# Peptides against a protein of PDB entry 3V4O, part 133

Target 1, 234 residues: chain A of PDB entry 3V4O
Amino acid sequence: DQPLAKDKVALLIGNMNYREHPKLKAPLVDVYELTNLLRQLDFKVVSLLDLTEYEMRNAVDEFLLLLDKGVYGLLYYAGHGYENFGNSFMVPVDAPNPYRSENCLCVQNILKLMQEKETGLNVFLLDMCRKRNDYDDTIPILDALKVTANIVFGYATCQGAEAFEIQHSGLANGIFMKFLKDRLLEDKKITVLLDEVAEDMGKCHLTKGKQALEIRSSLSEKRALTDPIQGTEY

## One batch from the design tools (peptide; made by RFdiffusion4, then SolubleMPNN)

Design b2_p21_4_s1 (from b2_p21_4, 7 letters changed)
Fold by OpenDDE base, seed 3:
Formats: structure tokens, sequence, C-alpha cells
Structure b2_p21_4_s1 (fold): chain B 234 residues (1-234), chain A 21 residues (1-21)
């Protein structure tokens, strides 16, 4: 009856101090807050800040190696990003200006690798803009998530520069984390939880019509971040 | 420094890997 995780692992990445792009502030506090929350949920958390391309690729690779049958995984990224032709890219701090896909990490490629791991649950959360990069013409193939992948993808995005500015205007948290942190510890199916976060964002006067959370999932089971690890009491 | 902090966290990542292996 009660879903069980074989283990819980999370990788959090926050990029702020870009060499050739505007510096950010929110990722620092957001990663910190999320780290503490996930640890309360018995996740084993690795938090990394200001990663170069090499470091990011290495971190993601190592994280993927930790994913296995029945494991709950969570990958979070906050920083610069862009979206072209349905493909999303995370931008390392050493990315050139303008950045191109060859120097960035493709989210869809990572998701593809995640679905091969037979995880009990895999959550990928992005807090980055979905702005188009006119200097990148790469069109990667988009692979559909497998029904059995148990992957939940959350994309917190801004629709304009104003929302982005608000996100980095000196608030304690970024907009997404502001709402996520209030619900993350709730014992609810993860998709339901994120739906509620999305609704909260939609009702906020600061973000209404300017920022949203897009959710895509192949999760057909009632899995929650609060699910106990196998071998523990529940 | 931020660089030193990053290195520390990366070290922690390696330790986590060992723990979960």
Amino acid sequence: as target 1 above (234 residues)
Amino acid sequence: SLEEARKRTEKAFEELKKLLA
C-alpha cells in the first residue's frame, strides 16, 4: 500500500556568478532553502554553486549513476537558461556570450537518461527563464517520456523581463521557491503538490500572468517526496 | 570565497557517492 523508496538522492545546482552574463542572486538562497527542506524529507542532498560546464556535466553524470531501481531522485537547477524549439538548456557560469547549446546542458537529454534508470520517482525542477536564444540554431530531437519512467518535470518560468527582474530584485527567495517551500513538506502526490504550487503562483499579485509553473509527468502512481525509505518505519 | 565553497561542496558530492555505492 505505502510506496517505498529504495533511497532518496538530490542534486541541487545554483548558478549565480556568471563570467559573461548578468549575475544572479536568488539561486544562493533558493538552493540553501531547498537543501534544508529535502534533508527534512530524508533526502541525501548535494548542493553545488557556480558550476562550470565541465563541473555541471560531471555532477549530472554522477547524479545519474546514483539513480537506480526504486530510488527517488530529485534534480534542481536555478540559473540562466533558454529554450529553443522545445529544448531547454541550463547555462554554466563559464558559458560564452552568446552561449550556445554545445556549451550548455540539455534538459531533455538528461530526462532521457533518467527514464532508463527504473527509478521509483524522479523529479526534475527548473527555475530559469524560457527565453529564446537567437544565437543558437540547434534542434535536438525531443524524446517522449516513457510511461513507466515515473518522472515529474517542473519548469518554473517567466514570461517577460519584468518577472525575471522581480525574481532577482533582492527578495529572500526566488518566486518559484517562495511558493514551493510552503508546500514541499506536505504528504501529497508530487504532481498534486506541484499543481497547488502552480495555483498559488497564479494567484499572487506579483506573478499573476507573468510567471507560471509548467508540469509534465509520466507518474501514474501515488508517489510523494514524503514516502519513507525502505527499512524505515512508516 | 565562493570558489572554495564550491570545492567543498564537490567534495561532499564525492563522499555521498561513496556512501551510496
Scores: peptide ipSAE 0.123, ipTM 0.751, DockQ to the pose 0.088
Fold by OpenDDE base, seed 4:
Structure b2_p21_4_s1 (fold): chain B 234 residues (1-234), chain A 21 residues (1-21)
Amino acid sequence: as target 1 above (234 residues)
Amino acid sequence: SLEEARKRTEKAFEELKKLLA
């Protein structure tokens, strides 16, 4: 039987114009392209750029409110970030220099909240660097997180450097989006799809050993982004 | 301002909610 989504919602965040940190370019293009692709998959998409801490927290809260039983949700973030002691943090554009955990959004906390929702599918994609923040030694007291309840977590990271931008189809995409966009519309289980993206990244000399995709999931159902919305199409 | 930030986010999600209704 073909899995059905109650509805499909996506929140895309791209931070570029940082006040106290290097400006980025790729998030704009990547968010734009991902928006178009997800709309082709019948996602209702909210795309936000250059969010302050307050705006980011509010956006995430609003997104979480949309997650409900049977809903397919996708949260995408592109921008600055850091990882300390297994905790990942998304950096708002108004974060100070140096930024600290109190200025940023903890990914693991968001994942935990997403896990509490009875979604049909929930995908969280991060496109940010996996650099340690030497100015923040805070270790959040969080329970060990296993990605369950049909949540798929994808973490695209550059080792020690910012994501490279590659001109593709007239647009300068980040590395992750370059490969993701080629497969996103495929009717495949989302974990299989992302695994293939990871393989593509590994085979490319431009990305091999420089950028990788980490995938965490306990998805036990054959859920795909192409799954139809109930009551509309089959 | 905080008010501007709130309005910015709320407007985006209000539009989305209309599509979901």
Scores: peptide ipSAE 0.197, ipTM 0.793, DockQ to the pose 0.095
Fold by OpenDDE base, seed 2:
Parts: C-alpha cells; sequence; structure tokens
Structure b2_p21_4_s1 (fold): chain B 234 residues (1-234), chain A 21 residues (1-21)
C-alpha cells in the first residue's frame, strides 16, 4: 500500500555570483550535497549554478515539462530572494540593484503551475531571504493552491543571511542544508521529515530565533522521497 | 548570449530526459 513514484526528477538552483548584489557561497556546497542525496534516492537531478533571469525561467520551464501524473518533482533554490505581501521571488544573478518583480521569478506562480501537473509529489524548497523589497510595490494576485495538488512548500528563512554569508568566507553548508541532510534519506512522509528538520533548527542554539523552516502542504497522502519508482525495487 | 544560455539549459535537461526515457 506504499505509494509509488512514476519517476523522480529534481532541479536544484544555486545562485551565488551576483552581479549587483552581495555574493553568496553556501549555495555551492548545499546544491552539491543535496544533489548527492537526491541521487541516492534515485532522483534524476539537474543542478545549475549562477543562473540569469533568462536561464532561470528556461530551467523552470524545462523542469515543469518533466512533471506529469504520478511523477515526484523537487525544486530547490538557494540564493537571494525577497517577499512582498505573501509573494516570494527568486533573484537571478543578473538582477539589477534594486531589483523588481519583473526581474525575478515568482515562487507562487511556479507553484500554481506545478499544481496543474497532477504529480504524485511536488516539493519546493527555498533557502533564501524573506525580507521585504521596498523598491517593488507590485502586488501579484495569485490563486490559492488546489487541495488536490500534492505540493509541499518549504521555506527556510534566515534573518541576516546575507551578512552571515559575507562573514563566513569559507565554503560550508547553509543552516537549512545542515539539518536537512541529516534526515533527507529517512523513510518518512515528507512533511513529517521537514517538520523534524524545523524542530532541529529550532533547538540549535546557533539557529534558534534566527532561522526557521516554514512548511505549507496540501499533501494528504503518505508520500516520501524514499518511495520507490514504479516497476523497480530498491 | 541568450542563445548560448538557452542551449546550455536545454542540454542539461535533454540529458535528464534521456535518463527518464
Amino acid sequence: as target 1 above (234 residues)
Amino acid sequence: SLEEARKRTEKAFEELKKLLA
């Protein structure tokens, strides 16, 4: 009675070398480690670094094309971002300073598109800032996610993440990935798994009150990243 | 160029699609 995935695909994006914004370093290591972990889970993974707006849009479009009925999809982004009025935006490396919504990719819009794919599981993980962008007053009106969509949205937030990256010049895992990697291979419902990650982050003195993981889900089935692919045994 | 960027992205996903076939 275990759910089965038709297939498993993942797109990981890590933006670090921004042209007009502070450079980041953690996404490199985080994307690398997440790639390896997802491959152990039999995900077909595409990992891309330092994407321009054009490249990001193309990558997301290509990823969406891979999503279909019963497919497990995972989209991960690490980089700069912002949130205005409930709308989150991923910032491409070539975004101007200041950036606006037209320069960035709207997360909620992508989620809306994902819900149309009738996937077995869709996981969208964001490791980016959630600070408000005062230079953008656009208020996109987006529809709520469909209940029938098996979408899990994880938003790892860090207060002062930009400053943290600058202070730590060495390559090391981001805080979110530090805790995620310890649990990612567990055979648990993905929402339970992420909730445990959130708890771990909350208990750590280094991250308590500084970083949190927000989880939003319409997942009503016990879907796990460890679910086997149809026709295969692990 | 934009064309090069597009091709790079498409190539990455084409390789992925082959794995899915």
Scores: peptide ipSAE 0.190, ipTM 0.804, DockQ to the pose 0.092; fails the geometry check
Fold by OpenDDE base, seed 1:
Structure b2_p21_4_s1 (fold): chain B 234 residues (1-234), chain A 21 residues (1-21)
Amino acid sequence: as target 1 above (234 residues)
Amino acid sequence: SLEEARKRTEKAFEELKKLLA
C-alpha cells in the first residue's frame, strides 16, 4: 500500500539582505526554484524572504501548528548560519554583529518540536554555513530525536566551508539547490533521493571537498515527497 | 509582520521574474 499524506505544507525561508552581515543572492533564486517544485508536488508553500528574528520565530511557530498526524511538512532555510558544538543556528536579517544564540533560531530546538507532531513525514533542509561562531559560547542541551518521529534532516555545506554559487540554466543557484532540483520530483524514498543528491555533489569536480550534504533520519517507512494526499484521486 | 514579509517576498519574486524574462 502506498503511503498517503494527510496534507502537505512547506515553509521556505531565504535570508539575503542582512543589516550587519554580508548580503547574499542565492537564497532568492533557490527559494523561487524550490517553491515551484514543491507546488508541483502539491505542497502548500509559504515562501518568505529577509525575515527578522521576530518574523522568523512567528513563521516557524505557525508552521509547527500546521504539522499534525499524517501531515507531510518541509522546512527549508537558506541564509547565514553557524554551528557550535553540535548546535546549528539560523541567522535573521536583523541579527547584530556579532550574532549570538539569543539572536538566532536553534535548529535542534525546532527539530525537537517537530518530533512531537506525529507527522507522516517531516523534512528539514538547511543551506547555510556550518562554521564555528567564536563570539557565541552558548552550549544548548541537545536531545536525541525520537525513533518514530519520521524526520529527515538535510544539512548542506561542509563544516567550516562557505556556500558558493554556480551557474545553472542561466540562474545562479546555490550548490545544494542545483543538485536537489534535478531529483526533487523523483518518486523515491526521500532519504534515498537525498543520498543520491549527496552523491551527485560528490561526483562534481566543482563541489568535491567544498560542499556536502549531511543526512540524519528517523524515517523507517518508504515515504516520498511524491506521495499523494489522502482523498485525492489521480 | 508576517504580512509585510509576504508582500516583500511577492515583490522580490516579481522582480526575479522580470530578470528571467
Scores: peptide ipSAE 0.026, ipTM 0.590, DockQ to the pose 0.801

Design b2_p21_4_s2 (from b2_p21_4, 7 letters changed)
Fold by OpenDDE base, seed 5:
Structure b2_p21_4_s2 (fold): chain B 234 residues (1-234), chain A 21 residues (1-21)
Amino acid sequence: as target 1 above (234 residues)
Amino acid sequence: SLEEARERTKKKFEELEKLLK
């Protein structure tokens, strides 16, 4: 019995042109390439760049509204970020310097909302630093994901500028996307796929000790990004 | 340019909100 998705929706966010923080380049290329790949997988993709706090919150809210029972969702973010004691935050382009939690979007809060949607699959991929922000006093959120949430969380860590971007075929990709794009179209369980990406990153001398992929999942079913959509496909 | 891309993104976002609400 082959798994079927009710629908496939993806929100890709790439923040580059920060007002008060260093500008980035990789998110543009990474979002573009990921968009093309996900569309090949029949995802309905919304790609947004350089979002303010208001725009990011609205985008996430609208994305959550698209999630429903049996829907396959994918949320990707590339940009500045930080992690404090297990709390991860995505930084909007209009965030002040220094940024604080009230200026940013909490990943764990989003995950909490995602698990209420009874999705067939929900993938959350973060390509941002996990650096400590000493200016954030937010109390850690330690709520565990529901077992039936079918959420796969991938956190691509970066250390230093050289670990964030890599030149590949004339394009400057994030290191995570460099390896992800080679496997994303494979018909494999998503956790297996991401695990293989992690292994590829670990074997590459360019990324050893510099960038790694952390995978957390509550996926108890066999689900792949290649799973067909019920009825008419996109 | 990146600036042009940003402006296009903002417009796309507005269109998205209109479609999804």
Scores: peptide ipSAE 0.024, ipTM 0.638, DockQ to the pose 0.059
Fold by OpenDDE base, seed 3:
Structure b2_p21_4_s2 (fold): chain B 234 residues (1-234), chain A 21 residues (1-21)
Amino acid sequence: as target 1 above (234 residues)
Amino acid sequence: SLEEARERTKKKFEELEKLLK
């Protein structure tokens, strides 16, 4: 009765070298470490760095094409972002200053498209700030996730304009990745796993009250990142 | 260079798509 994945695919995006915005450092290391971990979980991983708007849109589109019935998909983004009126936006490296929604990728729109793919599991993880953009008053229509979408959305947020970074194991990770990497390989339902990550973040004196993980889920089945791919189960 | 690094990651994406399709 072990859940099986038809396949496992992941797209990781790390934007750090912005043209018109402060440069970041953590996305490089975080994407690297997450890539290695997901590969251990038999994910086929595409990791991309410093994407322009055009490149990001293409990458997401191609990723969506890989999603199909029974497939496990994971989308991760680390970089600049903002949130207006419940809508979250990922900021490409070539975004103008100030950026607007038309220059960015709307997370909720992507989630909407993901829910139509009949995937076995979809995980969307954001590691970006949720600062409001006063220069953008666009209010996109937000549709609720379908009950059968099997989507888990994790939003790691920090207070202030700057993301917190912690030196760990010789590498400087973002706070979210620091705690995520310790649990990612555990054979647990993904929502339970992420909840434990959130709890770990809350207990740490470095992150308590400064950074949190918001989790939203439409997952109605016990699905884990460790679930075997069909045909390869023991 | 940064541009070269970005190009390398793009190639990885293209290669993976070919394998998965």
Scores: peptide ipSAE 0.038, ipTM 0.694, DockQ to the pose 0.064; fails the geometry check
Fold by OpenDDE base, seed 2:
Structure b2_p21_4_s2 (fold): chain B 234 residues (1-234), chain A 21 residues (1-21)
Amino acid sequence: as target 1 above (234 residues)
Amino acid sequence: SLEEARERTKKKFEELEKLLK
């Protein structure tokens, strides 16, 4: 029995041109590549680059409004970030140096809001650093994700490690997108797909020991990004 | 330019929201 999506929506955010932090290169191409792939999967994709805090918050809020019962949602972020005590934060381009949690978007808070939408599938992919921010001592107390929420969270680097970019290899994509793009169109359960991406990253000499993919999931159903939209069954 | 592209994406986002609401 083929699962069906009520609709498919994706928000992709790539932050590169930071005002007070090192500029990045990979997010531009990565967002572009992912946009094309998701469109092939019949996602309605909004791609935004170099968002300020205000713009990021608005974008996420608007994205959440698009989520509804049975909808497939995908949120992707590439840029600077940090993780303190299990809480991950996305850094807007206008964040000060040093930045704090009040300047950033808390991933876990967004995930909490996502679980309330009763989506058919909700995927959150992060391509950012997981290093600790020594200038932020905030320890948010967050509720655990509901086990009934079809949420898959992918974090493309290890805790305490910086995101690795191949800056001088001539590669257009970031490391995560390099491996993700090869599998994203596969008709597989999303957790299986991401697990395979993680394995690919682990086998590659370029990424082994430098970057890893962490997967967290409460998905209890066989849901795939390739699942057709209701009313458009093949 | 990158800035022009950024503005285009913002407009696209607004248009998409109108369609999906």
Scores: peptide ipSAE 0.037, ipTM 0.683, DockQ to the pose 0.060; fails the geometry check
Fold by OpenDDE base, seed 1:
Structure b2_p21_4_s2 (fold): chain B 234 residues (1-234), chain A 21 residues (1-21)
Amino acid sequence: as target 1 above (234 residues)
Amino acid sequence: SLEEARERTKKKFEELEKLLK
């Protein structure tokens, strides 16, 4: 009675070399490590770095086309971002300073589109700050996710640049990835897994109060990233 | 078939990767 995935697909985006904003370093390593881990979990992974607005929109659109009934999807973004009154935005590398919503990708809109795909599991992980952008006058639009959407949304937040990355095993990982990579391969319900990651982050004195993981879930079934693809179950 | 669908998915991703980066 083990859950089965029709297929497993992942899109990873890491933005670092911003034109008008501070450059980042952690997304490179984080995307690389996450790619390797997801491949071990039999995900088909596309990893993209330093995407413009046009490229990001196209990537997300194409990813959404891959989502279908029973498919396990994972979308990961690491880079600059902001949140205004519940609306979160991913910032492309060519975004102006200050960035505005019309030049960014709205997370909530993407989540809304994801829920219509009837996926077996859809994980959306954000590693970006949730600071308010005073230059964005976008009116918040908050739609509740459907209970049957099977979406798990993880939002890793940081306070300041000092909490963006830490050194681990000779690599400079983002704080979120530091703890995520230790548990990602565990055969556990994804919400349980992420909750444990959040606990690990909270227990570490280096990250306590500086980095947190918010988890929102509409997952009503026991689903794990380790679930086998249909036809290959043991 | 499932296999055909998976192959199509793979190709789509490969094409996406080529188009962007």
Scores: peptide ipSAE 0.024, ipTM 0.625, DockQ to the pose 0.045

Design b2_p21_4_s3 (from b2_p21_4 with K6R E10K E11K E18K E19L)
Fold by OpenDDE base, seed 5:
Structure b2_p21_4_s3 (fold): chain B 234 residues (1-234), chain A 21 residues (1-21)
Amino acid sequence: as target 1 above (234 residues)
Amino acid sequence: SLEEARERTKKAFEELEKLLE
């Protein structure tokens, strides 16, 4: 039986113009291209750039409110970030230097909230470094995702916190988006799709051994971004 | 209703987008 989405909503965040941290370039183009792709997949897309902590928290809160039973949600973030002992943090543009956990948005906390929404599918894609932040003394408190949370978490990162941008299709993309954009419209189970993206990244001489896509999934059903929307909602 | 609440949320979210970069 063909899976159906109650609705499809996406929040894309790209942070590049940091006040006290190195400027980035790729998030602008990557958010733009991902927006266009997701709209082709009938996602209702909110794309936001250069968000402060307050704005990021508000955007995520509003996005979470849109998640509900049967809804397909996609949250994408590109920008600075860090990971300390399993806790990942997205860095707002107004974060101080050095930034700490209280200045940032904890990915695991968001995932915890997402799993309570009974979504048909929830995809969380991170395009940020996983570098250690020595200035963050937060003690890790991790909760396991529910078995039936239907969450697919993709973490595109580089081992050495090295930024890579590649000119592709006339635009300079981040490495993750370079490979993702070629497959995102395929009618495949999302975990299969992302696995193929990971393989493509692994075969590329530019990224082999340097950049990888980690996939964590609690998806126990066949779900694809191409799944049609039910005609019973806005 | 749930649909009405979601619609209101959608509108709020869209308005939020207008206020942000």
Scores: peptide ipSAE 0.027, ipTM 0.573, DockQ to the pose 0.050
Fold by OpenDDE base, seed 4:
Structure b2_p21_4_s3 (fold): chain B 234 residues (1-234), chain A 21 residues (1-21)
Amino acid sequence: as target 1 above (234 residues)
Amino acid sequence: SLEEARERTKKAFEELEKLLE
């Protein structure tokens, strides 16, 4: 018996035009392509670009309100970021230089809130730098993430290198999106799908040793992005 | 302004929420 989604909703955030940090280009194309793909999967997609801290917090809050029992949710972020002491932070476009944790959105906090929802599936995909921020030594006290709910976390990052774009099919994508888009429409368990993406990244000479996809999940069911929505399964 | 930013984000999600109802 195939799992069903009550509904499918996605929030995509791409930050490029930073005020006090280097401009990015890939998020625009990546968000666009991902939007198109997710819509083919019957996701209702909200795509936002160049969000300030206030806008990002509002977007996340509103997204969380949309998550409910049986809903499939997907949150994607592409932009600047950093990781300190196991905590990942998404950087808004109006963040100061240097930025601190209070200027950014903590991924683990969002994940915690996502876990409180009784979603059928909840996917969080990050495409951001994982470098340490030496200007911020704060260690936020976070509650331990629960090993419950159908949460899938994918963290794509550059290891020891800056993110670079690859021209593919006339579009310049980030490395993660280049490989993700080739498999996203496959009818497979989402963790299996992401694992295959990770393998593809590992086999590519351009990305081997430089780009990696970290996958964490508590998904115990065979849930796929292709799962039909209740009432429209036929 | 903060108000403008909130309104922009809110409108985007309000449209989506209507589709989810």
Scores: peptide ipSAE 0.047, ipTM 0.678, DockQ to the pose 0.089; fails the geometry check
Fold by OpenDDE base, seed 2:
Structure b2_p21_4_s3 (fold): chain B 234 residues (1-234), chain A 21 residues (1-21)
Amino acid sequence: as target 1 above (234 residues)
Amino acid sequence: SLEEARERTKKAFEELEKLLE
């Protein structure tokens, strides 16, 4: 039987106008297009741009409150970021230069909180730089994701290159969104869908060997973003 | 009910948007 979502909620964050870091361009278009696509999938979407640390934390907290048993949640972030010792951090627009973990939002901490919500599906998509931050040596202790969490984590990164460098190539979208938008509406298991996106990225000469999509999943059910909301007919 | 839950969710998002505008 086809899985049903109790509800569908999404929070999209695009950070572009950094105060002390290179400005980005793609997140605006990416968030806009993703918003439209998710709305077609009957997601309730909150799209936010250029969030400070406080605003980001608040948005994530409020989003987490919306997650509940059977709910489909999707959290998307596009902006600057870094990864140290397996921990990924989203960088708010007001982050100092250099930024440190205390200035940023830890992805793994958010994932940990998500797994406690008994969601039907929880998707976390990151489109940010995956560089080491030499100015931060913090090593958070992270718990493993629960198998029953139904979490799908997609990490689209360009190793060794900042997001702004890729955006100067003339592409309207970020690389990840360029490929994601072509498949997002497909009625496929979300991990299969993302895997296909990853393959598409790998075949593109612009991204081959530069940007990849890492997928981590605890999803044990055939759940798709196209799954209907319970009590509704579409 | 599911409808009530949906409405609560909708309102929450609307409020969130207003808060972060």
Scores: peptide ipSAE 0.026, ipTM 0.566, DockQ to the pose 0.044; fails the geometry check
Fold by OpenDDE base, seed 1:
Structure b2_p21_4_s3 (fold): chain B 234 residues (1-234), chain A 21 residues (1-21)
Amino acid sequence: as target 1 above (234 residues)
Amino acid sequence: SLEEARERTKKAFEELEKLLE
């Protein structure tokens, strides 16, 4: 039987205008493109740009409240970030320089909260650097995700501090979004879809060895972003 | 202000929540 979503909701965050860090450009276009695509997939989308720490925490909290049994959730973040000892952190625009974990949002903590919602599918996509932050010595010990959490975590990474951009259709997308948008509407299991995106990135001479997509999943069901919402079957 | 931003965000999600009911 084809899986059904109780409903679909997405939160997209793009941070660009940092106060004490290099400004970014790609998140604006990428959030816009992803918004349009997800709406075509019948997602209810909230897109937010340039969020402070307080605003980001609030947005994530509100998003978590929308997650419930059978709901398809998608959280996308594009901006600065870092990874220390396996923990990933999203950096708000008002983060100090240097930023620390207390100023940022821990991805793994959010994932932990997501697993408690019994969602039909929960996708977390990160387009940020995985550079180590030498100014943060915090080593949190986090619990592993539940086996049946139905969470798919995609982490787009680049070698440099700044993401590469490609001009397409008059818009300059980030590399991850360039390849993602070509496949996002495909009726495929989300992990398969993302794997194909990763392969596309690997085949491209522009991105080969420079940017990659890491996929972590606890999804054991054939769930797709194209799955119909319950009550709208044909 | 920070409070205004919080309120805007909250309202946006409240509207979505209603649609999920």
Scores: peptide ipSAE 0.051, ipTM 0.682, DockQ to the pose 0.113

